# Peptides against a protein of PDB entry 6RGO, part 72

Target 1, 392 residues: chain A of PDB entry 6RGO
Amino acid sequence: MALKLLGFNQDATCFSVISSNKGVTIYNCDPFGKCFELEKSTSNDEELDFLVEMLFSTSLIAVVDKTIGASKRKKLKIVNTKRKATICELTFPHEIMDVIMNRKIICVVLKSDQIFVYDISCMKLLRTIDVRGEKLKSTSKFRNSEAVGDIGVRVSLSTDNNSILCYSSYSKSDKENAPLNDIVVFDALKCIQINVLPAVHQSNIVCIACSPDGMLMATASEKGTIIRVFKTIDTENDEPILVNEFRRGSRPSRISEMKFNHDNTLLACVGESDTIHIFALPVTTTEADANEDDTLQQSSHSLSSSINGLQYISKGLANRFGKIIVSKIPTQSQQRHVAYIKIPENAKYRIGFPKDTTNTIHICGEDGNYLVYSIPRNEVGPCTLVKSNTFD

## One batch from the design tools (peptide; aimed at target 1 D11 S57 L60 R103)

Design b2_p21_6_s2 (made by RFdiffusion4, then SolubleMPNN; from b2_p21_6, 9 letters changed)
Fold by OpenDDE base, seed 4:
Structure b2_p21_6_s2 (fold): chain B 392 residues (1-392), chain A 21 residues (1-21)
Amino acid sequence: as target 1 above (392 residues)
Amino acid sequence: EEEKIKELQELLDEAKKLEEE
């Protein structure tokens, strides 16, 4: 059967899939099983396409039927799965590309590069963000959005109540084809722009992840070779703070999804490659409990191995108009993964981090596998398979 | 509209309970 993965919910307690024969199915992760099914509205052999966003493990879902005709692709249904009833329906001027939510906010991304921000409690529109309108003010011609089907505005929302929205925006470069390589950080509740990170990559951003608390974000470009992690809110001298730069690989490969774990200690990425990569983030030890006096004179033999690694100051061509965020991290100091999972080359996978187990990752594949892996703490290596289930 | 808001609030109250457990 052809399966299409929609992804995990915010806490990885559920995942959603499209089955060609059944429509949308939502699975519970533990205990493993079907918790909801949305039947196919049409008997036609048309390829099913849906967006489904679930509010944690609740009966609240947002659904977009993308299967048939330009009209359905513009409709968002809010559904109570327990009642099997539509609570409300919203119609947009353009095709819906993405839907994300938390306990406070629903964000709807349109093919027009507009983001509609709603208060979930009443479905009132709080803000329309026009990412193209900002571009047009910068003289950049419309890319005929028809030809490059997969490059649009990317969004990620914090899963907490602070509702930090990160989205890709067009660089203010005078080039006709300005890339989507800026990031805007937005308070979705207050409807205020908090921060702007200019030119975080050289090419379009194709993947963004916000941390659950909204304090960190990860970005990847079309190349998918480098992942950058930034602070969202904090700045140093009005400049963005680059926390980490990770190397996924040497070969270009698209990253489809990234996620932080619940405590911001791990970042996972998945995409077109045969490998899920997991990176360790530096734990900011809050220095608070350093009062215990334990005088262990561990002789810090600072092996100042003076790796006089040539500071190739990559004179990143300061193209005249944008301070490219120069990686303060030397290319030699780019961290690799701490853990990995091998996946089938031809199967798309989605990832999720459960709240209760910071060293566990949930993955599901279009091959019909739901897998739970343990992440090694003390060594660089493969993750260990803990649980496996199959779905159709 | 009031019924819609009531039903949304019931589901949001469910989401809040699941955060406190």
Scores: peptide ipSAE 0.472, ipTM 0.925, DockQ to the pose 0.894
OpenDDE base, seeds 1, 2, 3, 5: peptide ipSAE 0.461, 0.456, 0.459, 0.466; ipTM 0.922, 0.921, 0.921, 0.923

Design b2_p21_6_s3 (made by RFdiffusion4, then SolubleMPNN; from b2_p21_6, 10 letters changed)
Fold by OpenDDE base, seed 1:
Structure b2_p21_6_s3 (fold): chain B 392 residues (1-392), chain A 21 residues (1-21)
Amino acid sequence: as target 1 above (392 residues)
Amino acid sequence: DEKAIEELRKLLEEAEKLLKE
């Protein structure tokens, strides 16, 4: 059967899939099993396409049927899964491209590069964000939208109540073909722009992850070779703070999803490559607990070779990117451990971090595998498979 | 619809309980 993965919920307690024969199925991770099914509305042999966003482990889901005709692709349904009933429906002027939510906010991304921000408690529209802005409306040479099928506004929302929304925006270049390489940080509750990170990549941003607390953001471009981690709110001399830069690989490969773990110590990425990568983030020690003088002179054994990825801040990029003050993060040798998981070639996978086990990752594949891995803490290496289940 | 808002409110209150445990 053809499976299509929709992904994990915010705490990785559930994941959603499309089965070509059944419609949408939601699986519980522990105990493993089906917890909800949304049957096909039509008996047609049409390729099923859905958006499903689930509010943690609750019976609240947002659903978009993208399978049949332009009218359904513009409808958001809020569904109670326990009752199998639609609570409300919203209709948009354009096709829905993405839906994200937390306990306070729903954001709906349209094909028109508009983001609709709603108060989830009453489905009141708080803000419409037009990412193209008024100036770009006049030069509506419709890029023949057929060929550029995969470039659009990307969004990520913090899972906390602060509701920090990060989205990709067009650079202010007077070029009709400005890349989506700026990031805007937006307070979705107050409906205010907090920060703008200009030109964070040279090409369009295709993946964004916000940390659960909204304090960090990871970005990847179409090349998927470099992942950048920024502070969302904090600035240094009105300039964006780059916290980390990671190299996923030397070969271009699209990143489809990134996630932080719940304590902001790990960043995972998955995409078209045969490898899920997990990067260690340095713990931002707040200055307070610096008093324990434990002089563990652990010998400087020469793991020097793989850390050389940071030295290639080539002098040439510093001139065109505004001075991204790479704060001299003191070279406290917090070994940026990289873990990995090998996955089948051409299998699409999704990732999730459970709340209670910060060194565990959940993954699921279009191959019908749900897998739980343990992440090594103090070494570079493969993750260890802890649990496996299959689904159809 | 007031019934839809009340149903949403109840589901969100359930969510807030589950996330505090």
Scores: peptide ipSAE 0.427, ipTM 0.913, DockQ to the pose 0.856
OpenDDE base, seeds 2, 3, 4, 5: peptide ipSAE 0.417, 0.422, 0.426, 0.412; ipTM 0.911, 0.911, 0.913, 0.909

Design b2_p21_6_s4 (made by RFdiffusion4, then SolubleMPNN; from b2_p21_6, 9 letters changed)
Fold by OpenDDE base, seed 4:
Structure b2_p21_6_s4 (fold): chain B 392 residues (1-392), chain A 21 residues (1-21)
Amino acid sequence: as target 1 above (392 residues)
Amino acid sequence: EEEAIKELQELLKEAEKLEKE
């Protein structure tokens, strides 16, 4: 049967799939089993397409039927899964591309590059963000979205109550074809722009992940070779703070999803490659408890290794290319993965990090596999399979 | 509308309980 993955919920306790025969099915991860099923609205052999966003392990889901007709693709249903009833329905002016939620906010991304931000408690519209609005004074050319099928506004929302929204925006370049390579950080509750990270990649951003606490974001471009991790709120001298730069690989490959674990110690990425990559983030040790004066005179052998390789790219050329966040991280110091999972070629996988087990990752595939892996702590290597289940 | 808001608030209270457990 053809399966299409919708992904994990925020805490990886559930995942959603489209089955060509059944419609939408939500699985519980532990104990493994079906927890909800949404039957097809039509008896036709049409390829099913849905968006489903679940609020943690609750009975609250947001559903968009994208299968048939331009009208259905514009409707968001809020459904109580226990009652199998629609609580409310919202209709948008354009096709819904993405839906993200937490306990406070629901964000709806439209094909028009608009983001609608709602208070989930009353379904009141808090803000409409027009990502094109700064540009639309000039070129109303709808890029014929047919040819560049998958380039649109990307969003990620913190899973906490602070509700930090990260979204891709168009660079201020006067070029008609400016890339979606800026990031805006937005307080979704207060409806305030907190930060703008200009030109974080040279090409369009195709994947964004926000940390659960909203303090970090990861970004990947169409090339998918480099992942950058930034602080969301904090700035250094009014400039964005690049925390990490990771190399996924040397070959271009699209990243479809990235996620942080619950404590911001790990970042996972998945996409068109045969490999899920897991990267370690530096733990910002809060300096609090380092009062124990254990004077282990570990000889400061000053490995003053002459990182003289700061090629002064002369200030003059930097002005013509808009302030690319020049990675202060030398290309040689790009960290590789600390762990990996091999997945079947041509199988789409989704990833999730459970809250209670920071060194465990949940993955599910369009091949019908739900897999739980243990992540090695002290060694660079493959993850260990802990549990496996199949679904249809 | 009021009944839908009430039902949303009940489900959100379930989500807040699961955060504290």
Scores: peptide ipSAE 0.535, ipTM 0.934, DockQ to the pose 0.898
OpenDDE base, seeds 1, 2, 3, 5: peptide ipSAE 0.530, 0.530, 0.526, 0.532; ipTM 0.933, 0.932, 0.932, 0.933

Design b2_p21_7 (made by RFdiffusion4)
Pose (drawn by RFdiffusion4):
Structure b2_p21_7 (pose): chain A 327 residues (1-135, 151-284, 335-392), chain P 21 residues (1-21)
Amino acid sequence: MALKLLGFNQDATCFSVISSNKGVTIYNCDPFGKCFELEKSTSNDEELDFLVEMLFSTSLIAVVDKTIGASKRKKLKIVNTKRKATICELTFPHEIMDVIMNRKIICVVLKSDQIFVYDISCMKLLRTIDVRGEKIGVRVSLSTDNNSILCYSSYSKSDKENAPLNDIVVFDALKCIQINVLPAVHQSNIVCIACSPDGMLMATASEKGTIIRVFKTIDTENDEPILVNEFRRGSRPSRISEMKFNHDNTLLACVGESDTIHIFALPVTQRHVAYIKIPENAKYRIGFPKDTTNTIHICGEDGNYLVYSIPRNEVGPCTLVKSNTFD
Amino acid sequence: EEEDEEFAEEIIEQLEEQAKE
């Protein structure tokens, strides 16, 4: 089958790719190279490694499952790339759905909507967050820098009226203090959530409305959450998969089940800005590094890696600059 | 980048010490 299940780094330095053949490879951007290659851990052809989230450019990797079910739901391994050794092997009562890391805090998301927060220096569990214990699945996002700030979608006070709903809760994982609770920002479920690297901004994706809403995160007034801007969906409602924020928080990238990737600018310092054509029934992931604000890195399941430029003052499409092919 | 690598190495050493205990 195709080389599916791409994972993208926080710093846009490298990306995680599960080669359907054997193990998982991690490439670099500049210079492009085979950075890390996981050995054989397979027994059938279509069984897939699912979840890999990494540090910035380091040797520290978070790896989850290999087998379809032998040791998948209840595993987390911490591996050094230079020596291929497992350090800590944590076990969890449910199936892992997503793992997000940063320099200070490691988050593990379970299928039962439990979020385990760890101080990464000693792996002490800071707090267990019973989201489904209070009231598709929960989408969680996190800031990259320090003062790492956690964002998760929570159910509303209409559980009696119906089973599924999605509001937003802002949480400071550094001090384990809940900062702001946002109301039902959508009339539908929440598909994907992106938080700014500095933790000041947040994006929301709806399944039905397909309109991205941006709210201030922490400095927002206590009385009411502050809405920043909205973005035109285009000609057709489409499911969104992954969104990213620029380092200066002037740009927002959007990708999904669509022909095109949309680029949204920010009035921090309207409907559409930059659009990148994309093959229809193939899936991609997004990133952009810290070095410049004009370069957008693109990861594709077709086997191609592309680097596009951004037009500052033109509403035109992006210009391709650099490309390379996968393995 | 260099500082990140150094910082990650320090975390790895601390985790190895704790795993030995």

Design b2_p21_7_s1 (made by RFdiffusion4, then SolubleMPNN; from b2_p21_7, 11 letters changed)
Fold by OpenDDE base, seed 3:
Structure b2_p21_7_s1 (fold): chain B 392 residues (1-392), chain A 21 residues (1-21)
Amino acid sequence: as target 1 above (392 residues)
Amino acid sequence: MKKEIEEAEEILKKLEELAKK
């Protein structure tokens, strides 16, 4: 059967899949088993396509049927899985590209490069963010949305109640073909822009991850060779906003998903490559417990490739949105993975970090494998398989 | 776990109460 992965929930306790014959199935990770099924509404051999976002381990899901007809692709259903009932339905002017949620906020990304931000408790619209509308004030030519292939606005939301929304935005370059290489950090509850990180990559951003607490953000471009990690908030102490730069590989490869673990010590990435990469983040020790000893001399073979940080000092942004502190992204030393998982070639995988075990990663594949790996702490190497299950 | 389920059951209840109006 053809499986399509929808992904893990926020705490990696459940994952969702599309089965061509069954429709949407939700699996519980522990104990492993089917916990919900959304039956296929049509007897037709049409390729099923859905968006499903879960609210943690709860019976609340957001569902978009992308399978058939332009009308369904514009409809968001909020469903109670215990009752198998639609609670509410929202219709959008454009196709829904992504849906993300936490306990406070649901964000709906449209093909129009609009982000609709709702209070989940009442489905009240808090904000419409028009990522193109900021560009249109500078460049009159609407790119017809039809010719822009797999390049759209990317989003990530903190899983906590702070509800920090990170999204890709168009660079203010006078070029008609400005890339989606800026990042906006947005307080989704207060509806306030917190920060703007200009030109974080040379090409379009295709993957974003926000940390559970919203304090960190990871970005990857179409090249997928470099992952950058940023602080979401400017610190008063002139601390560099770029905290890490990781090298996934030397060959271009799309990154489809990134996740932080629950304590912000690890960042995992998955995509079109045969390898899930796991990177260690420096623990920001607050000054107190700097006991001397464990200077693990990671032999920094600093291949100082001077990435001339494109200091696009866009002087023009300061006037419209207050003190845009254009933090200089410092040239960081490129770090490698500390751990990895080999996956089958051409198998799509999704990743999740369980809350209770910071050194464990959950993965699931379109090959029908659900796998639990232990991440090595004291060595650079492969993860160890702890548990495996199959699904259909 | 219990608290997360309770918070979402409250959200579901609020949404179901809104859908009845």
Scores: peptide ipSAE 0.355, ipTM 0.889, DockQ to the pose 0.799
OpenDDE base, seeds 1, 2, 4, 5: peptide ipSAE 0.347, 0.330, 0.238, 0.330; ipTM 0.887, 0.880, 0.771, 0.880

Design b2_p21_7_s2 (made by RFdiffusion4, then SolubleMPNN; from b2_p21_7, 11 letters changed)
Fold by OpenDDE base, seed 1:
Structure b2_p21_7_s2 (fold): chain B 392 residues (1-392), chain A 21 residues (1-21)
Amino acid sequence: as target 1 above (392 residues)
Amino acid sequence: NEELRKEAEEILKKLEELAEK
């Protein structure tokens, strides 16, 4: 059977899949099992496509049927899973590309590069964000966006109540071909733009992750070789703060999903490669616990050889990107512990971090595997498989 | 989380009451 992964919920307690024969199935992670099924409304052998966003482990889901015809692709349904009933239906002027939510906000991304921000408690529209802005409305050369089906506005929302929305935006270049390489940070509750990070990559941003608390954001471009982590709200001399820069690999490979763990100590990424990468983030020690510095001197020698490759990139980028003040990342934090999970080639995987176990990652594959891995502490190495389940 | 479950049930109930008007 062809499975298509929709992903994990915010706390990785559930994941959703499309089964060609059944429709949408939601699995509980622990205890493992089916918790909801949305039956296929049509007997046709048409390829099923859905968006499903779940509010944590609750009975509230948002559903978009993308399977058949332009009319269904423009409809958002709020469903009560316990009642198996549609509670609210919204119709949009354009196809829905993405839906994200937390306890306060639903964001709906349209193919028109518009973001609709709703108060979840009443489905009141708080804001329409037009990412193209007024300037691009005049050139009715809708590029045949048929061929570039993969480039659009990307969004991520904090899972907390602060509701920090990060989205990709077009650079202010007067070129008809401006890349989606700016990031806007937006307070979705107050409907205020907080920050703008200009030209965070050279090419279009294809993946964004906001931290659960909304304080950090990770970005990846179409190349997927470099992941950048920024502060969302804080600036230094009105300039964006780059906290981390990770190298996933030397070969270009698309990143489909990134996630922070619940304490902002880990960033995971998955995509078209045979490897899920997990990067350690330096703990921002607030000044108080500086006293236990003495013992970690000895193990410095062996990891020095691989780090030399990062020094060369810094000089060339500094001239064309405005002074991204790379805060002096303390030399101690250069021991970026990287964990990894090997996955089958051509299997699409999704990732999630459970709240209660910050060193555990949940993954699921279109191969029908749900896997729980333990992440090694303070070392570079493979993750250890802790639990395995299968689904159909 | 039981609090989240209750909050979601209250949201769903409010949305039902709004759809009936």
Scores: peptide ipSAE 0.509, ipTM 0.925, DockQ to the pose 0.912
OpenDDE base, seeds 2, 3, 4, 5: peptide ipSAE 0.436, 0.509, 0.409, 0.505; ipTM 0.907, 0.923, 0.847, 0.921

Design b2_p21_7_s3 (made by RFdiffusion4, then SolubleMPNN; from b2_p21_7, 9 letters changed)
Fold by OpenDDE base, seed 1:
Structure b2_p21_7_s3 (fold): chain B 392 residues (1-392), chain A 21 residues (1-21)
Amino acid sequence: as target 1 above (392 residues)
Amino acid sequence: NEELIKEAEEILEKLEKLAKE
């Protein structure tokens, strides 16, 4: 059967899939099994497409039927899974591209590059964000949005109550074809812009991940070779703080999803490549516990050669893009520990981090595999398979 | 988890009430 993955919920306790024959199925991860099914409304052999966003392990889901030819691509349904009932329906002026939520906020991304921010408790509209801004008033050249492919506004929302929304925005360049390479950090509850990170990549941003606490954000461009991690709120001399820069690979490959673990120690990425990458984030020790003197003189030798290549790239970028004060990331040889998982070629996978096990990752594939891996703590290497299940 | 389940049920009940008004 053709499966399409919708992804994990916020705490990786459930994942959702589209089955061509059945419609939407939600699986529980532990104990593994079907917890909800949404039957297809049409008997047609049309390729089913849906958005499903689940509020953790609750009975509240948001559903959009995106099936081609369906008049429903502009409709958001709030569904009670226990009652198998639509509770409310919202209709938008444009096709829904994405839906994200936490316990306070729902954000709806439209094909018009608008973000609608709602209070989940009453579905009251708090804000409409127009990412194109006022520049659209002048040139009525509708870009014939021919199939300018998967390039649109990207969003990520913190899973906490602070509801930090990160979204891609158009650069201020007077070019008719400004890239979506700025990031805006937005307080979705207060409806205020907190920060703007200009030109974080040279090309359009195609993937964003916010940390669960909203304090960190990861970004990837269309090239998918470099992942950047920034502080969301904090600035240094009104400049964005780059915490980390990771290299996924030398070859261009699209990143479809990134996730932080619950303690902000790991960042995982998945996409078109045969490899899920997991990067270690440096623990920002708050200054207080620096007193324990433990002189672990661990031997400096062998891995020095590959890291030296990263120093040269930093100097060249600083001159052309405004002073990204790459604060001197102290050349503490924090061995950027990288773990990986090999996945089948051409299989789309999704990733999630469970809350209770910070060194565990959940993955699911369009190949019908649900897999749990243990992440090595101190050594660059493969993850270890702990549990496997299959779904249809 | 139980708190989140309860909060989601209360949200769903409120939304159902508002959709009938």
Scores: peptide ipSAE 0.577, ipTM 0.944, DockQ to the pose 0.905
OpenDDE base, seeds 2, 3, 4, 5: peptide ipSAE 0.561, 0.561, 0.546, 0.574; ipTM 0.941, 0.940, 0.938, 0.941

Design b2_p21_7_s4 (made by RFdiffusion4, then SolubleMPNN; from b2_p21_7, 8 letters changed)
Fold by OpenDDE base, seed 1:
Structure b2_p21_7_s4 (fold): chain B 392 residues (1-392), chain A 21 residues (1-21)
Amino acid sequence: as target 1 above (392 residues)
Amino acid sequence: LEEDIKEAEEIEEKLEKLAKE
């Protein structure tokens, strides 16, 4: 059967799929099994397309039917899965491209490059973010509606109650074709812009991940060769703090999804390549617990590579347009993966990190595999398969 | 889990009230 993956929920307790014959199915991860089915509204052999965002392990889902006609693609439904009832329906002026949520906020991304921010408790609109801004309204050159390919506004939301929203924005260039290579960090509750990270890549940003606590963000461009990790809120001398630069590979390959684990120690990425890559983040030891016992001189060759503070060598070549080009970290300081999973070629996979097991990753494939892997702690190598299930 | 379920049930109840107004 043709399966399309929608992804894991925030805590990787459930995942959603589209089956060509059935519609949307939600699977529980443990115990493994179907927990919800949304039947297709039409008997037609039309290619099914949906957005489904689940609120953790709850009965609350946001659903967009993208299958049939421009009208349904503009409708967000909030559904109680236990009651099989639509609680709320919102209609937007443009096609819905993405929906993200936490316990406080729903963000709806439109094809118009607008982000609608709602209070989930009352579906009150808190903010409309226009990512194009007012300046682009005057140049009526509609980019010809040629395949507006995979390039659009990307978003990620913290899973905590602080509700830190990271989104890609158009760089301030007088060029008609400004890249989506800036990042804005936004407090979705207060509706305040916290930070702006200019030109974090040379090309459009195609993937963003926010950490669960909203303190870190990861970014990847269309090239998908380099992943950058930044602090979201903290700045040094009004400049963005680059925490890590990871090399996924030497060959260009699109990254479709990235996720942090729940303790911010791991970053996973998946995409068009035959490999899921897992990177280790340096544990920021908060200075507080330095007081306890001296004795266990076990020679843990801690891969405490003393990442001496990546001094932003402010010798950014100010290109003629005054834009901070993030100084290319020398290729020698680019960290590689610490772990990997091999996946079938051309199989789309999604990733999730469970809350209770920081060294475990959940993956699911359009091949009908749900897999649980253990991540090695002290060595660079393959992940170990712990559990396997199949779905249809 | 229990707190998350409870908060979601409170969200569901609020949304159901709004859908009736």
Scores: peptide ipSAE 0.225, ipTM 0.822, DockQ to the pose 0.828
OpenDDE base, seeds 2, 3, 4, 5: peptide ipSAE 0.057, 0.051, 0.046, 0.160; ipTM 0.713, 0.675, 0.676, 0.783

Design b2_p21_8 (made by RFdiffusion4)
Pose (drawn by RFdiffusion4):
Structure b2_p21_8 (pose): chain A 327 residues (1-135, 151-284, 335-392), chain P 21 residues (1-21)
Amino acid sequence: MALKLLGFNQDATCFSVISSNKGVTIYNCDPFGKCFELEKSTSNDEELDFLVEMLFSTSLIAVVDKTIGASKRKKLKIVNTKRKATICELTFPHEIMDVIMNRKIICVVLKSDQIFVYDISCMKLLRTIDVRGEKIGVRVSLSTDNNSILCYSSYSKSDKENAPLNDIVVFDALKCIQINVLPAVHQSNIVCIACSPDGMLMATASEKGTIIRVFKTIDTENDEPILVNEFRRGSRPSRISEMKFNHDNTLLACVGESDTIHIFALPVTQRHVAYIKIPENAKYRIGFPKDTTNTIHICGEDGNYLVYSIPRNEVGPCTLVKSNTFD
Amino acid sequence: EEEEEEEEIQELLEEEEEEEE
């Protein structure tokens, strides 16, 4: 089958790709190379490694499952790339759905909507967050820099009226203090959530409305959450998969089950800005590095890696600059 | 054994700090 289940780095330095053949490979951007290659851990053809989230450019990797079910739901391994050794093997009571890391905090998301927060220096569990214990699945996002700030979708106070709903809660994982609770920002479920690298901004994706809403995160007034801007969906409602924020928080990338990737600018310093054409029934992931604000890195399941440029003052499409092919 | 694992994780974090400089 195709080379599916791409993962993208925080710093846009490299990306995680599960080659359907054997193991998982991690490439670099500049210069492009085979950075790390996991050996054989397989027994059938269509069983897939699911979840890999990494540090910036380091040897520290978070790896989850290999087998379809033998050791999947309750595993987390911490591996150094230069020596291929497992350091700490944590076990969890449910199935892992997502793992997000940063320089200070490691988050592990379970299928039962439990979020385990760890101080990464000693792996002490800071707090267990029973989201489904209070009231598709929960989508979680986190800031990259320090003062790492956690964002998760929570259910509303209409659990009696109906089973599924999605509001937003802002949480400071550094001090384990809940900062702001946002109301029902959508009349539908929440599909994907993106938080700014500096933790000041947040994006929301709806399944039915397909309109991205941006709220201030922490400095927002206590009385009411402050809405920043909205973005035109286009000609057709489409499911969104992954969104990213630029380092200067002037740009927002959007990808999903669509023909095109949309680029949204920010009035921090409107409907559409830059659009990148994409093959229809193939899936891609997004990133952009810290070095420049004009370059957008693209990861594709078709086997191609592309680097596009952004037009500052033109509403035109992006211009391709550099490309390379996968394995 | 647990202290050695913590030391190894701290060393990896120090490498991350150096790369970010």

